# Peptides against a protein of PDB entry 4KTY, part 195

Target 1, 266 residues: chain A of PDB entry 4KTY
Amino acid sequence: YVLNDIGVIFYGEVNDIKTRSWSYGQFEDGILDTCLYVMDRAQMDLSGRGNPIKVSRVGSAMVNAKDDEGVLVGSWDNIYAYGVPPSAWTGSVDILLEYRSSENPVRYGQCWVFAGVFNTFLRCLGIPARIVTNYFSAHDNDANLQMDIFLEEDGNVNSKLTKDSVWNYHCWNEAWMTRPDLPVGFGGWQAVDSTPQENSDGMYRCGPASVQAIKHGHVCFQFDAPFVFAEVNSDLIYITAKKDGTHVVENVDATHIGKLIVTKQI

## One batch from the design tools (peptide; made by RFdiffusion4, then SolubleMPNN)

Design b2_p26_8_s3 (from b2_p26_8, 10 letters changed)
Fold by OpenDDE base, seed 3:
Structure b2_p26_8_s3 (fold): chain B 266 residues (1-266), chain A 26 residues (1-26)
Amino acid sequence: as target 1 above (266 residues)
Amino acid sequence: GLASFNATDTGEVQPKEERAIPVEIE
């Protein structure tokens, strides 16, 4: 998980799983320097740089450009005229080197690009890391562990009321570390996500969240366990917003989210 | 936040047709 510099990222749909190759290039010239530069930009003290908990959390924040002029600017509007389309990237090296050279955020990324760059960052710094793809991945906007989908009376989604959403797939990372800040048994793989989905205590970041904790329903542990739990376990709640302002729950789907979670096993 | 109901370059939001799965009603 540290020495392999080429990987496979799963994407697509649960019934049409696709793979793409990604060059992490953690050993390429300038990449380690860039990772150190990223931590410099984050103003990490030297003592914290040896702590994988702090490093992964900072990396989660800095791989996205939000808040801190980090590495990648996300775009999902299918208009990428001011940069490189997310699908055009084949690895982390060009992105990181451009960031280091220009000292400005690189355009553009989506989840697999964020995950790819973040994977390079983690591996470059000696943290075992892998990319995880979750099919039917929930994006809980209000941290209630539910996907509230508001419908018009005609059955169409009310986009004004609906803040939560579901991706056909979403990619994030898992980083291996001990968690002395958590009870025994919750070390190991930790979910971390650099795609700027939600604000976590003032920054667009996510994790590290104990995979074991989430797997066993423990969402009270730092960091961002409720959000990660919701990504893979939240119920879909379909609510009809009536013209009179009342809301009626029409359906609850407890099986749709997190249909498949895939990661490369080495 | 993300405009997650917009189509992504290689992925998309959950198709509308997949929202019609019969499930328990509260």
Scores: peptide ipSAE 0.040, ipTM 0.552, DockQ to the pose 0.057; fails the geometry check
Fold by OpenDDE base, seed 2:
Structure b2_p26_8_s3 (fold): chain B 266 residues (1-266), chain A 26 residues (1-26)
Amino acid sequence: as target 1 above (266 residues)
Amino acid sequence: GLASFNATDTGEVQPKEERAIPVEIE
């Protein structure tokens, strides 16, 4: 997970899984230096740079441009005229080198681009890392561990009331580390996500969240376990917004979110 | 009834297979 400089990222749909190659290029000239530069831009203390918990959390913040002029600007609005379309990237090297050279955020990324660059960052710094793809990945917007789908009386989605959303797929990273800050048994793979989705203690970042903790429902464990849990295990709550202003829960679907989570085995 | 809404990734410039597809939920 550290030495592989070319990887495979899963995407597409759950019933039509696709793969794309991604060149991490962690051994390419200037890449390690750029990763160190990223931590410099984050003003990360030297003492923390040896702590994978801190490094991965900082990385999750800095790989996206929000808050701190990090590496990548996300775009999902189909306007890429001022940069490179997310689909045009084939690896992390060009992105990171451009960031280092320009010292400005690089346009543009989506989840697999964020995950690819983040994977390079982690691997460069000696943290075993892999990319994970979750199909039907929930984005809980109000931190209630469920997907609230508000319906009009005619059964159509009320887009104004419905703030939660679902990706047909979403990519994030898992980083291997010990978690002395958690109870025994919750080290190992930790979910970290650099795609800017939700604010975590003042910044767009996510993780590290213990995969084992998530699997066992320990959402109280730092960091951002509730959000990661919701991504893979949210119930869909269908709520009809009545014309009189009342809300009625009409249905609950516990099977729709997180239909498949895949990653490449070493 | 069936609820349909767009997924978060809706870029049209990108290949369709790389974009999020609107989710149809019953």
Scores: peptide ipSAE 0.212, ipTM 0.635, DockQ to the pose 0.047; fails the geometry check
Fold by OpenDDE base, seed 1:
Structure b2_p26_8_s3 (fold): chain B 266 residues (1-266), chain A 26 residues (1-26)
Amino acid sequence: as target 1 above (266 residues)
Amino acid sequence: GLASFNATDTGEVQPKEERAIPVEIE
């Protein structure tokens, strides 16, 4: 999980799983220096740079450009005129070296690009890391652990009221570390995500969230466990907004989200 | 923020790669 410099990222649909190669290049010239530069730009204290909890959290913030002029600018609108289309990238090296040279955010990325660059960052700094793909990945935007889907009376989704969304797939990272800040048993793999989805205590970042804690429903454990839990396990709550202003729950689907979670184990 | 980031929050944009999908009652 540290020595492999070429990986496979899963994407596509749950019924049509696809793979793409990604070159992490953590041993290429200038890459480690760039990772250190990223932490410098974050103004990270030297004392914290040896703590994988702090490093992974800073990395989740800095791999995206939002808030802090970090590495990658995301784009999901199919307009990439001022940079490189996300699908054109084949690895982390060109992105990181461009960032170091220009000292400006690199355009553009989507989830697998963020995850690829973040994986390089973690591995460069000696943190075992892997990329995880979640199919039917929920985006809970109000931290209530459920997907609130508002319906018109005709049964169609009301997009104005429905703020939560579901990705066909989403990629993030898992980093291996001890968690002395959590109860015994919740170390090991920690979910971290650099794709800018939600604000976490002032910055667009996510994790580290204990995978074991999430699996056992312990969403009170830092960091961002409720959000990660919702990504993989939220119920769909279908709500009809009546003309009189009342809301009626029409249906609950507990099986739609997180149908498949895939990661390369070797 | 950028419109693309807002699209992530709302799920209104349907990109060719990672994309928000419609959710309906099954």
Scores: peptide ipSAE 0.158, ipTM 0.610, DockQ to the pose 0.043
Fold by OpenDDE base, seed 5:
Structure b2_p26_8_s3 (fold): chain B 266 residues (1-266), chain A 26 residues (1-26)
Amino acid sequence: as target 1 above (266 residues)
Amino acid sequence: GLASFNATDTGEVQPKEERAIPVEIE
């Protein structure tokens, strides 16, 4: 997970799974220097740079440009003016070297680009890491561990009331580390996500969240376990907003979210 | 969340099959 500099990223739809190659290039000239520069820009103290918990959390914040002028600017509007369309990138090296030379955020990324660059960052710093793709990935924006889908009386979705959303697919990372800050058994793979989705205690960042904790429903463990849990296991709650202002639960779907989670073994 | 969660698929700059997009809930 540290030596391999070429990877495969899964994307597309659950019924039409696709793969793309991604060059991580963690051993290429200038990449380690850029990763150190990223931590410098984050004002990360020297004592924390040896702690994979702190490094992965800082990385999840700094790979996206929000809050701290980090590496990548996200864009989903299909215009991509003044930058590179996310699909045009083939690896992390050009992105990281551009960031280092320009000292400005690079345009543009979507989830697999964020995950690719973040994977390079982690591997470059000696943290075993892999990319994970989740199909029908939930975005719970009010931290209630469910997807609240508000319906008009005619059964159509009320987009004004419905704030939660579902990605057709979403990519994030898992980083391998011990978690001495958690009970025994919750080390190993930790979910971390650099795609800016939700604010986590003042910054757009996510993780590290113990995969074992998420698997067993332990959402009380730091960091951002409720959000990651919701991404893979939220129930869809269909709520009719009646004319009199009352809300009625019409249906619950426990099978829609997290239909398939895929990662490369090597 | 971000405005991207309300984005529409009206352009051709990025292939549709590669885009991560919000799905319609039915």
Scores: peptide ipSAE 0.284, ipTM 0.688, DockQ to the pose 0.044

Design b2_p26_8_s4 (from b2_p26_8, 9 letters changed)
Fold by OpenDDE base, seed 2:
Structure b2_p26_8_s4 (fold): chain B 266 residues (1-266), chain A 26 residues (1-26)
Amino acid sequence: as target 1 above (266 residues)
Amino acid sequence: GLASFDATTTGEVQPKSERAIPVEIE
């Protein structure tokens, strides 16, 4: 999980799984220097750079451009004339080297690009890391651990009221580390995500969240466990918004989110 | 839905099948 410089990223649909190659290039010239530069831009103190918890959390913030002029600008509007379309990237090296030379955020990324660059960052710094793809990945934006789907009286989704969303797929990273800040047994793989989805204590970052904690429903464990839990295990709550302003829960679907979570095993 | 994401628009089009997209829920 550290030595491989070429990987595979899963994407597409749950019933039509696709794969793409990604060159991490953590051993390429200038990449380690760039990773150090990223931490410099984050103004990360030297003492914290040896702590994978701090490094992965800082990385999750800095791989996206929000808040701190980090590496990648995310865009999902299918118009990318002022940069490189997310699908055109084949690896992390060009992105990181461009960031280092220009000292400005690179355009553009989506989840697999963020995950690819973040994976390079982690591996370059000696943190075992892999990319995880979650199909039907929830985005809970009000931190209630559920997906509130508001319906019109005719049964159609009210897009104005429905703020939560579900991705057909989403990629993030898992980083291997001990978690002395958590109870025994919750080290190992930690979910970290550099795609700028939600604010976490003032910055667009996510994790590290213990995978074991998530699996056992320990959402109180730092960092961002509720959000990660919701991504993979959120119930869909269908709420009819009546014309009189009342809300009625019509149905609950506990099977829609997190249909498949996949990663490459080495 | 995407309000929390970067919103920068340019001219080149990416294949829809490759993009991660919000899906409609029935």
Scores: peptide ipSAE 0.027, ipTM 0.530, DockQ to the pose 0.036; fails the geometry check
Fold by OpenDDE base, seed 4:
Structure b2_p26_8_s4 (fold): chain B 266 residues (1-266), chain A 26 residues (1-26)
Amino acid sequence: as target 1 above (266 residues)
Amino acid sequence: GLASFDATTTGEVQPKSERAIPVEIE
């Protein structure tokens, strides 16, 4: 995984899966220096830089610009007038080199851009990493491990009653590492996500969350296991908000979220 | 085109006619 400098990112929809090439460029000139610079900007001490748990967590925070003037500014409003549209990027190198040169966050990214840059960061630092795409990816905003869908009495959606949402697709990363901070068996692939979605103990970051833990429903294990679990396993809860203020659960769909999770084998 | 790369939130909701019998949330 570490040796591959070109990858494929899956995107689109579950019924229309698409692929995009992405150049990671972890071996290109200036990239390692930039990754070290990123950790410097994060004020990460030298002792922690050898710990993939700390590195991946710091990376998840620093690849996004929120909180710490990190690498990428996210934008999802289809207005990219003050930078580069997310779709225009073809790899991580230009982004990282621009960040290093300007010392300011680079505009703009979305999930696959964040994942691409984060993948470069991890691989550059010797952490095996891959990009994962989850179709119908839930964004649990209130950490209740479910996807709330509120409906009016007429059946129309009331989007004002919840900040929960479902992405048609979402990309994040899995990083390979041991987890001595967790029980035996929960090392290996760890979900990490640099797309700024939720605040995790004061910063927009996510992971590392043990994939094995998530698979077995161990959401109590650090870091951010509940959020990652919700991304792939949330039940859709259809709730009717009645005019009298009463909330009624009308249906539960346990099959919609995480319809397909795709990653390249190499 | 390029817009197809953008991730978007979905508003897919089950039709009212296909919903189960409602249960009040206490």
Scores: peptide ipSAE 0.019, ipTM 0.521, DockQ to the pose 0.037
Fold by OpenDDE base, seed 5:
Structure b2_p26_8_s4 (fold): chain B 266 residues (1-266), chain A 26 residues (1-26)
Amino acid sequence: as target 1 above (266 residues)
Amino acid sequence: GLASFDATTTGEVQPKSERAIPVEIE
């Protein structure tokens, strides 16, 4: 999880799983220096740089460009005129070296690119890390741990009222660390995500969230456990918006979100 | 617990670059 410099990322759909190779290159020239530079740009105290909890949280913020002029600019509009299309990247090295050289955010990334670069960052700093892919990944935007799907009376989705969304797939990272800030038993793999999805206490960042805590429904444990829990376990709540202004729950689907979480065991 | 949060390994297939997209909900 630290020494491997080439990996496989899963993507596509649950019924059509696909793979792509990704070169992490954590031992390539200039990469460690770039990771240190990233922490410098984050103005991270020296005392915190030895703490994987702080490092992974800072990394989740800094791998995306939002808030802090971090590494990658995300784009999902299929227009990449001012940079490199996300699908053109094959590894982390070129992205990180460009960031170090230009000192400006690199364009462009999507979830697997964010996850790839973040994986390099973590491994480079000695934190065991892996990429995970969640198929039918929920994006809860109002922190109520459910996907509220509003329907017109004709059965069509009301896009104005429906703010929550579902990705066909989403990639994020798991980092291995002890969690002395949590009760005993909640160390080990921690979910961290650098794809800018939601604001977490002032910054677009996510985690570390204890995987064990999430598995056992402990959403009160820092950091961002409710959001990660929702990504993999949200119920779809279908609500009909009636003409008279009332809302009626038509159906609840507890099987749609988080059908499969995939990683390569190394 | 969340059984769906258990990691699973699948076989490797030929890579093809595809963007992540929001899915339609019905």
Scores: peptide ipSAE 0.031, ipTM 0.535, DockQ to the pose 0.045; fails the geometry check
Fold by OpenDDE base, seed 3:
Structure b2_p26_8_s4 (fold): chain B 266 residues (1-266), chain A 26 residues (1-26)
Amino acid sequence: as target 1 above (266 residues)
Amino acid sequence: GLASFDATTTGEVQPKSERAIPVEIE
């Protein structure tokens, strides 16, 4: 989880699981220096750099460009006219070195690119880390732990009212650390996510959220446990929006989200 | 109920369209 510089990322769909190789390159020339530079750009004090909780949280913010001119600009428009298409990247090294050289965010990334770069960052700094893929991954936009799908009276989705969304797959990271800030038993793997999805106390970041806490429904524990819980466990709530402004729950699907969570062993 | 959050492992093969996309909800 630290020494491997080449990894496997799972993607695709639950019925058609695919894998791709990703070169983390945490031992390549300039990569550790770039990771330190990232923390410098985040203005992270030296005392905090030894704390994996703080480091992983800062990393989740800085691997994306939002808020702080971090490493990667996300794009999902299928155009990518002003940079490299997300699918063209094969590893973290070129991205990180470009960031260090240009001192500007690198275009473009999607979830597996964010996860790949973030994995390099964590491993460079001695934090055991792995990439996790969640199939049918929910994106809860209003922090209510459910997916609100608004329907027109004809049964079609009302895209104006429906803010929540579901990804066919989403990649994020798990980092291994103790959590002295949490009750005993909630250390170990912590979910962290650098793909910009939701604002967390002023910045687009996510985690560390205790996997054990999420697994057992303890969403009150910092950081961003409700969001991570929703990613893997949201119920789909189908709501008909009436013309008079009233809402009627038509159906609830508790089985759709989080069909499969996959990671490479070791 | 809570969905399983135990990560599972596989060792699969390489390529096709890699883009993550929002799924249509029906």
Scores: peptide ipSAE 0.020, ipTM 0.492, DockQ to the pose 0.046

## One batch from the design tools (peptide; made by RFdiffusion4, then SolubleMPNN)

Design b2_p27_1_s1 (from b2_p27_1, 15 letters changed)
Fold by OpenDDE base, seed 2:
Structure b2_p27_1_s1 (fold): chain B 266 residues (1-266), chain A 27 residues (1-27)
Amino acid sequence: as target 1 above (266 residues)
Amino acid sequence: DLPNQHKLSDEEFMKLKEELEAKKKAA
């Protein structure tokens, strides 16, 4: 989880799983220095740089460009003007070195690019890390742990009212660390995500969230456990918005979100 | 095949809903 400089990322559809190689390059010249530079740009205190909780949280913020001119600009519009298409990247090295050289965010990334770069960052700093792919990954926007899909009276989706969304797939990272800030038993793998999805206490960042806590429904444990829980365990709630303003739950689907979670066994 | 991710479309949700309804009816 630290020594492997080449990895495999799972993507595609739940019924058509695909893999992509990714070169992490954590041992390449200038990469460690760039990771330190990232923490410098974050204005991270030296005292915190030895704490994997702080480091992973800062990393989740800084690998994306939002808020703090971090490493990567996300784009999902299939245009990618003035940058590199996400699919053109094959590893973290070129991205990180470009960031270090230009001192400006690199364009563009999607989830696997964010996860790849973040994995390099974590591994460079001695934090065991892996990439996790979640098929049918929910994005809960209102923190109610449900995917509220609003329907017109004719049964069609009301896109105006529907704010929650679901990725066909999404990938993030798990980082291994102790969690002295949590009860005993909730250390180990922690979910962290650098893809900008939701604001967490003023920044687009996510985690570390205890995988064990999420697995057992302990969403009150910091950080961002409700969001990560929703990504993997939300019910799809189909709600008809009536003309009189009332909402009627038409259907509940508890089987699709987080249908498959895959990580490479290393 | 590009690895690009996407949000489920309205049509995809409708398909899922129909499949769900079919499963519930068969149960």
Scores: peptide ipSAE 0.627, ipTM 0.929, DockQ to the pose 0.765
Fold by OpenDDE base, seed 5:
Structure b2_p27_1_s1 (fold): chain B 266 residues (1-266), chain A 27 residues (1-27)
Amino acid sequence: as target 1 above (266 residues)
Amino acid sequence: DLPNQHKLSDEEFMKLKEELEAKKKAA
């Protein structure tokens, strides 16, 4: 979780799992210096740099370019003008070194690129980290812990009303740390995500959220536990929007979101 | 195959809904 500089990222579909090699390169020349530079750009005080809770949260914000001119610009429109397609990257080193030299966000990334770079960042700073892939990963944007799918009366999806979304797969990171800010038993693996998805107290960041807390439904624990919980455990709610403005729940699916969560054990 | 991720389409949700309805009917 710290010493391996080459990893495997799971992607694809739940019924067609695929793997991609990723070079973390946490020991390559200039990479540690770049990670320190990232924290400098975040204006992180020296006292916080020894706290994995603060470091992982800052890293979650800074690995994406939003808010703070962080490392990576995300793109999902399949155009990728003025940059590198996400699929062209093979590791973190080129991305981090480009960021350090240009002092500008690097284009472009998707979830596995964000997770790969974030994994390098965490490992460089001595935080045990791994990448997690969630198939059928929910994006709850109204914090109701449900995936509301609105339907027309004819049964088709109403895209105007449907604001929540589901990724075929999504990657984020788990970082190992103690959580003295939480009750006993909620240390260990913490979910952190640098892919810009939701605003968390003024910045596009996510975590650290206690994996144990999520498993036990403790969504009140900092940070961003409701969002992470929804990613892996929200129900699909099919709602028919009637012409008279009434809503009728047609069906509930509690079996698809977070159907499979995969991570490398080494 | 490219590792690019995507959000489920309307058609994909309809398929899931149909599968769900079939499962519930069979139960």
Scores: peptide ipSAE 0.631, ipTM 0.930, DockQ to the pose 0.780
Fold by OpenDDE base, seed 4:
Structure b2_p27_1_s1 (fold): chain B 266 residues (1-266), chain A 27 residues (1-27)
Amino acid sequence: as target 1 above (266 residues)
Amino acid sequence: DLPNQHKLSDEEFMKLKEELEAKKKAA
């Protein structure tokens, strides 16, 4: 994982899976220096830079521009007037070098761009990492571990009644590390996400969350396990919002969120 | 063909809801 400088990112729809090549370029000139610069901008202590838990968490914060003038500005409104459309990027190198040169956030990215750059960052620092794509990826905004879909009294969906949402697909990273801060057995792959989605203890960051913990429903473990759990395993709860303010659960779909999770095995 | 991601629309959720209802009714 660390030695592979080119990868494949899965995207599209669950019934129409597509792939995109991505050049990580972790060995190209200036990239490692840029990764160190990123940690410098984060004011990360030197003592912490050898800890993959701290590094991955800082990376998840710094690869996005929110809070800390990190690497990438996200855009999902199809307006890219002041930068490069996310689809125009083919790898991490140009993004990271631009960041290092300009010392300003680079515009623009979406999930695969964030994941690509973050993958480079992790690999540059010797952390085994891979990109994971989750189709029907939930964004639980109220931390209730379910995806609320509100219906009007006539049965029509009204997404304006909730901040919860579902991505057609979303991708993040898994980083390999030991977790001495967790019980035995919860090391290995850790979910980390640099796409700005939710605030985690004051910053837009996510992880590391133990994949094994999530798999076994242990959402109490740091970091951001409930959020990651909801991304892959939340039930779709169809709720009728009555005019009197009462909510009635009309239906539950436990089979849609995280219907397909794909990652490269090599 | 663009890799751009999007959040599911109301229409997409309606479709899922209908499919779910049909599935449960048939079960």
Scores: peptide ipSAE 0.639, ipTM 0.932, DockQ to the pose 0.767
Fold by OpenDDE base, seed 3:
Structure b2_p27_1_s1 (fold): chain B 266 residues (1-266), chain A 27 residues (1-27)
Amino acid sequence: as target 1 above (266 residues)
Amino acid sequence: DLPNQHKLSDEEFMKLKEELEAKKKAA
């Protein structure tokens, strides 16, 4: 997981899975130095740099530009006027070197770009890491572990009331580490995500969340386990908002969110 | 094609809802 400098990222639709090559380039000149620079920009204490828990959490924050002028600016509105379209990137090297040179966030990325750069960051620092793709990935923004879809009385979606969202697919990373801060058995793969989605204790970051904990429904463990759990396990709750202000659950779909989770085995 | 991700549209949710209803009816 640390040695491979070329990877495959899964994307597309659950019924039309596609792959994209990504060059991590963790051994290329200047990349390790850039990763160290990222930690410097985060003002990370030297004592914490040997702790994969702290490093991965800082990385999840710093690979996105929000809050801290991190590496990548996300864009999902198909407007890339002041940078490079996310699809134009083929690897992490150009992005990281541009960041190091300009000392400004690089435009633009989407989930696979964030995941690719973050994978490079983790691997450079000796943390085994892989990219995971989740099809029908829920974004729960009110921490209720549900995807609430509000409907008008006519059955159409009420976009004003519907705050949660679902990505057709989303990529994040899993990093291998021990978790001495958690009960025994919850080490190993930890979900970490640098795509800016939700605020976690003051900044846009996510994880590390124990994959084992999530698989067994233990969402009380740090960090951001409820959010990651919701990404892969949320039920779609169709709620009719009546004119009288009452809400009625019309239907529940427990089969689509997290329908397929794919990762390349190395 | 492009690897760009997107949030499910209202139309996509409506389709899913219809499929769900059809599935439940058939079950």
Scores: peptide ipSAE 0.620, ipTM 0.927, DockQ to the pose 0.763

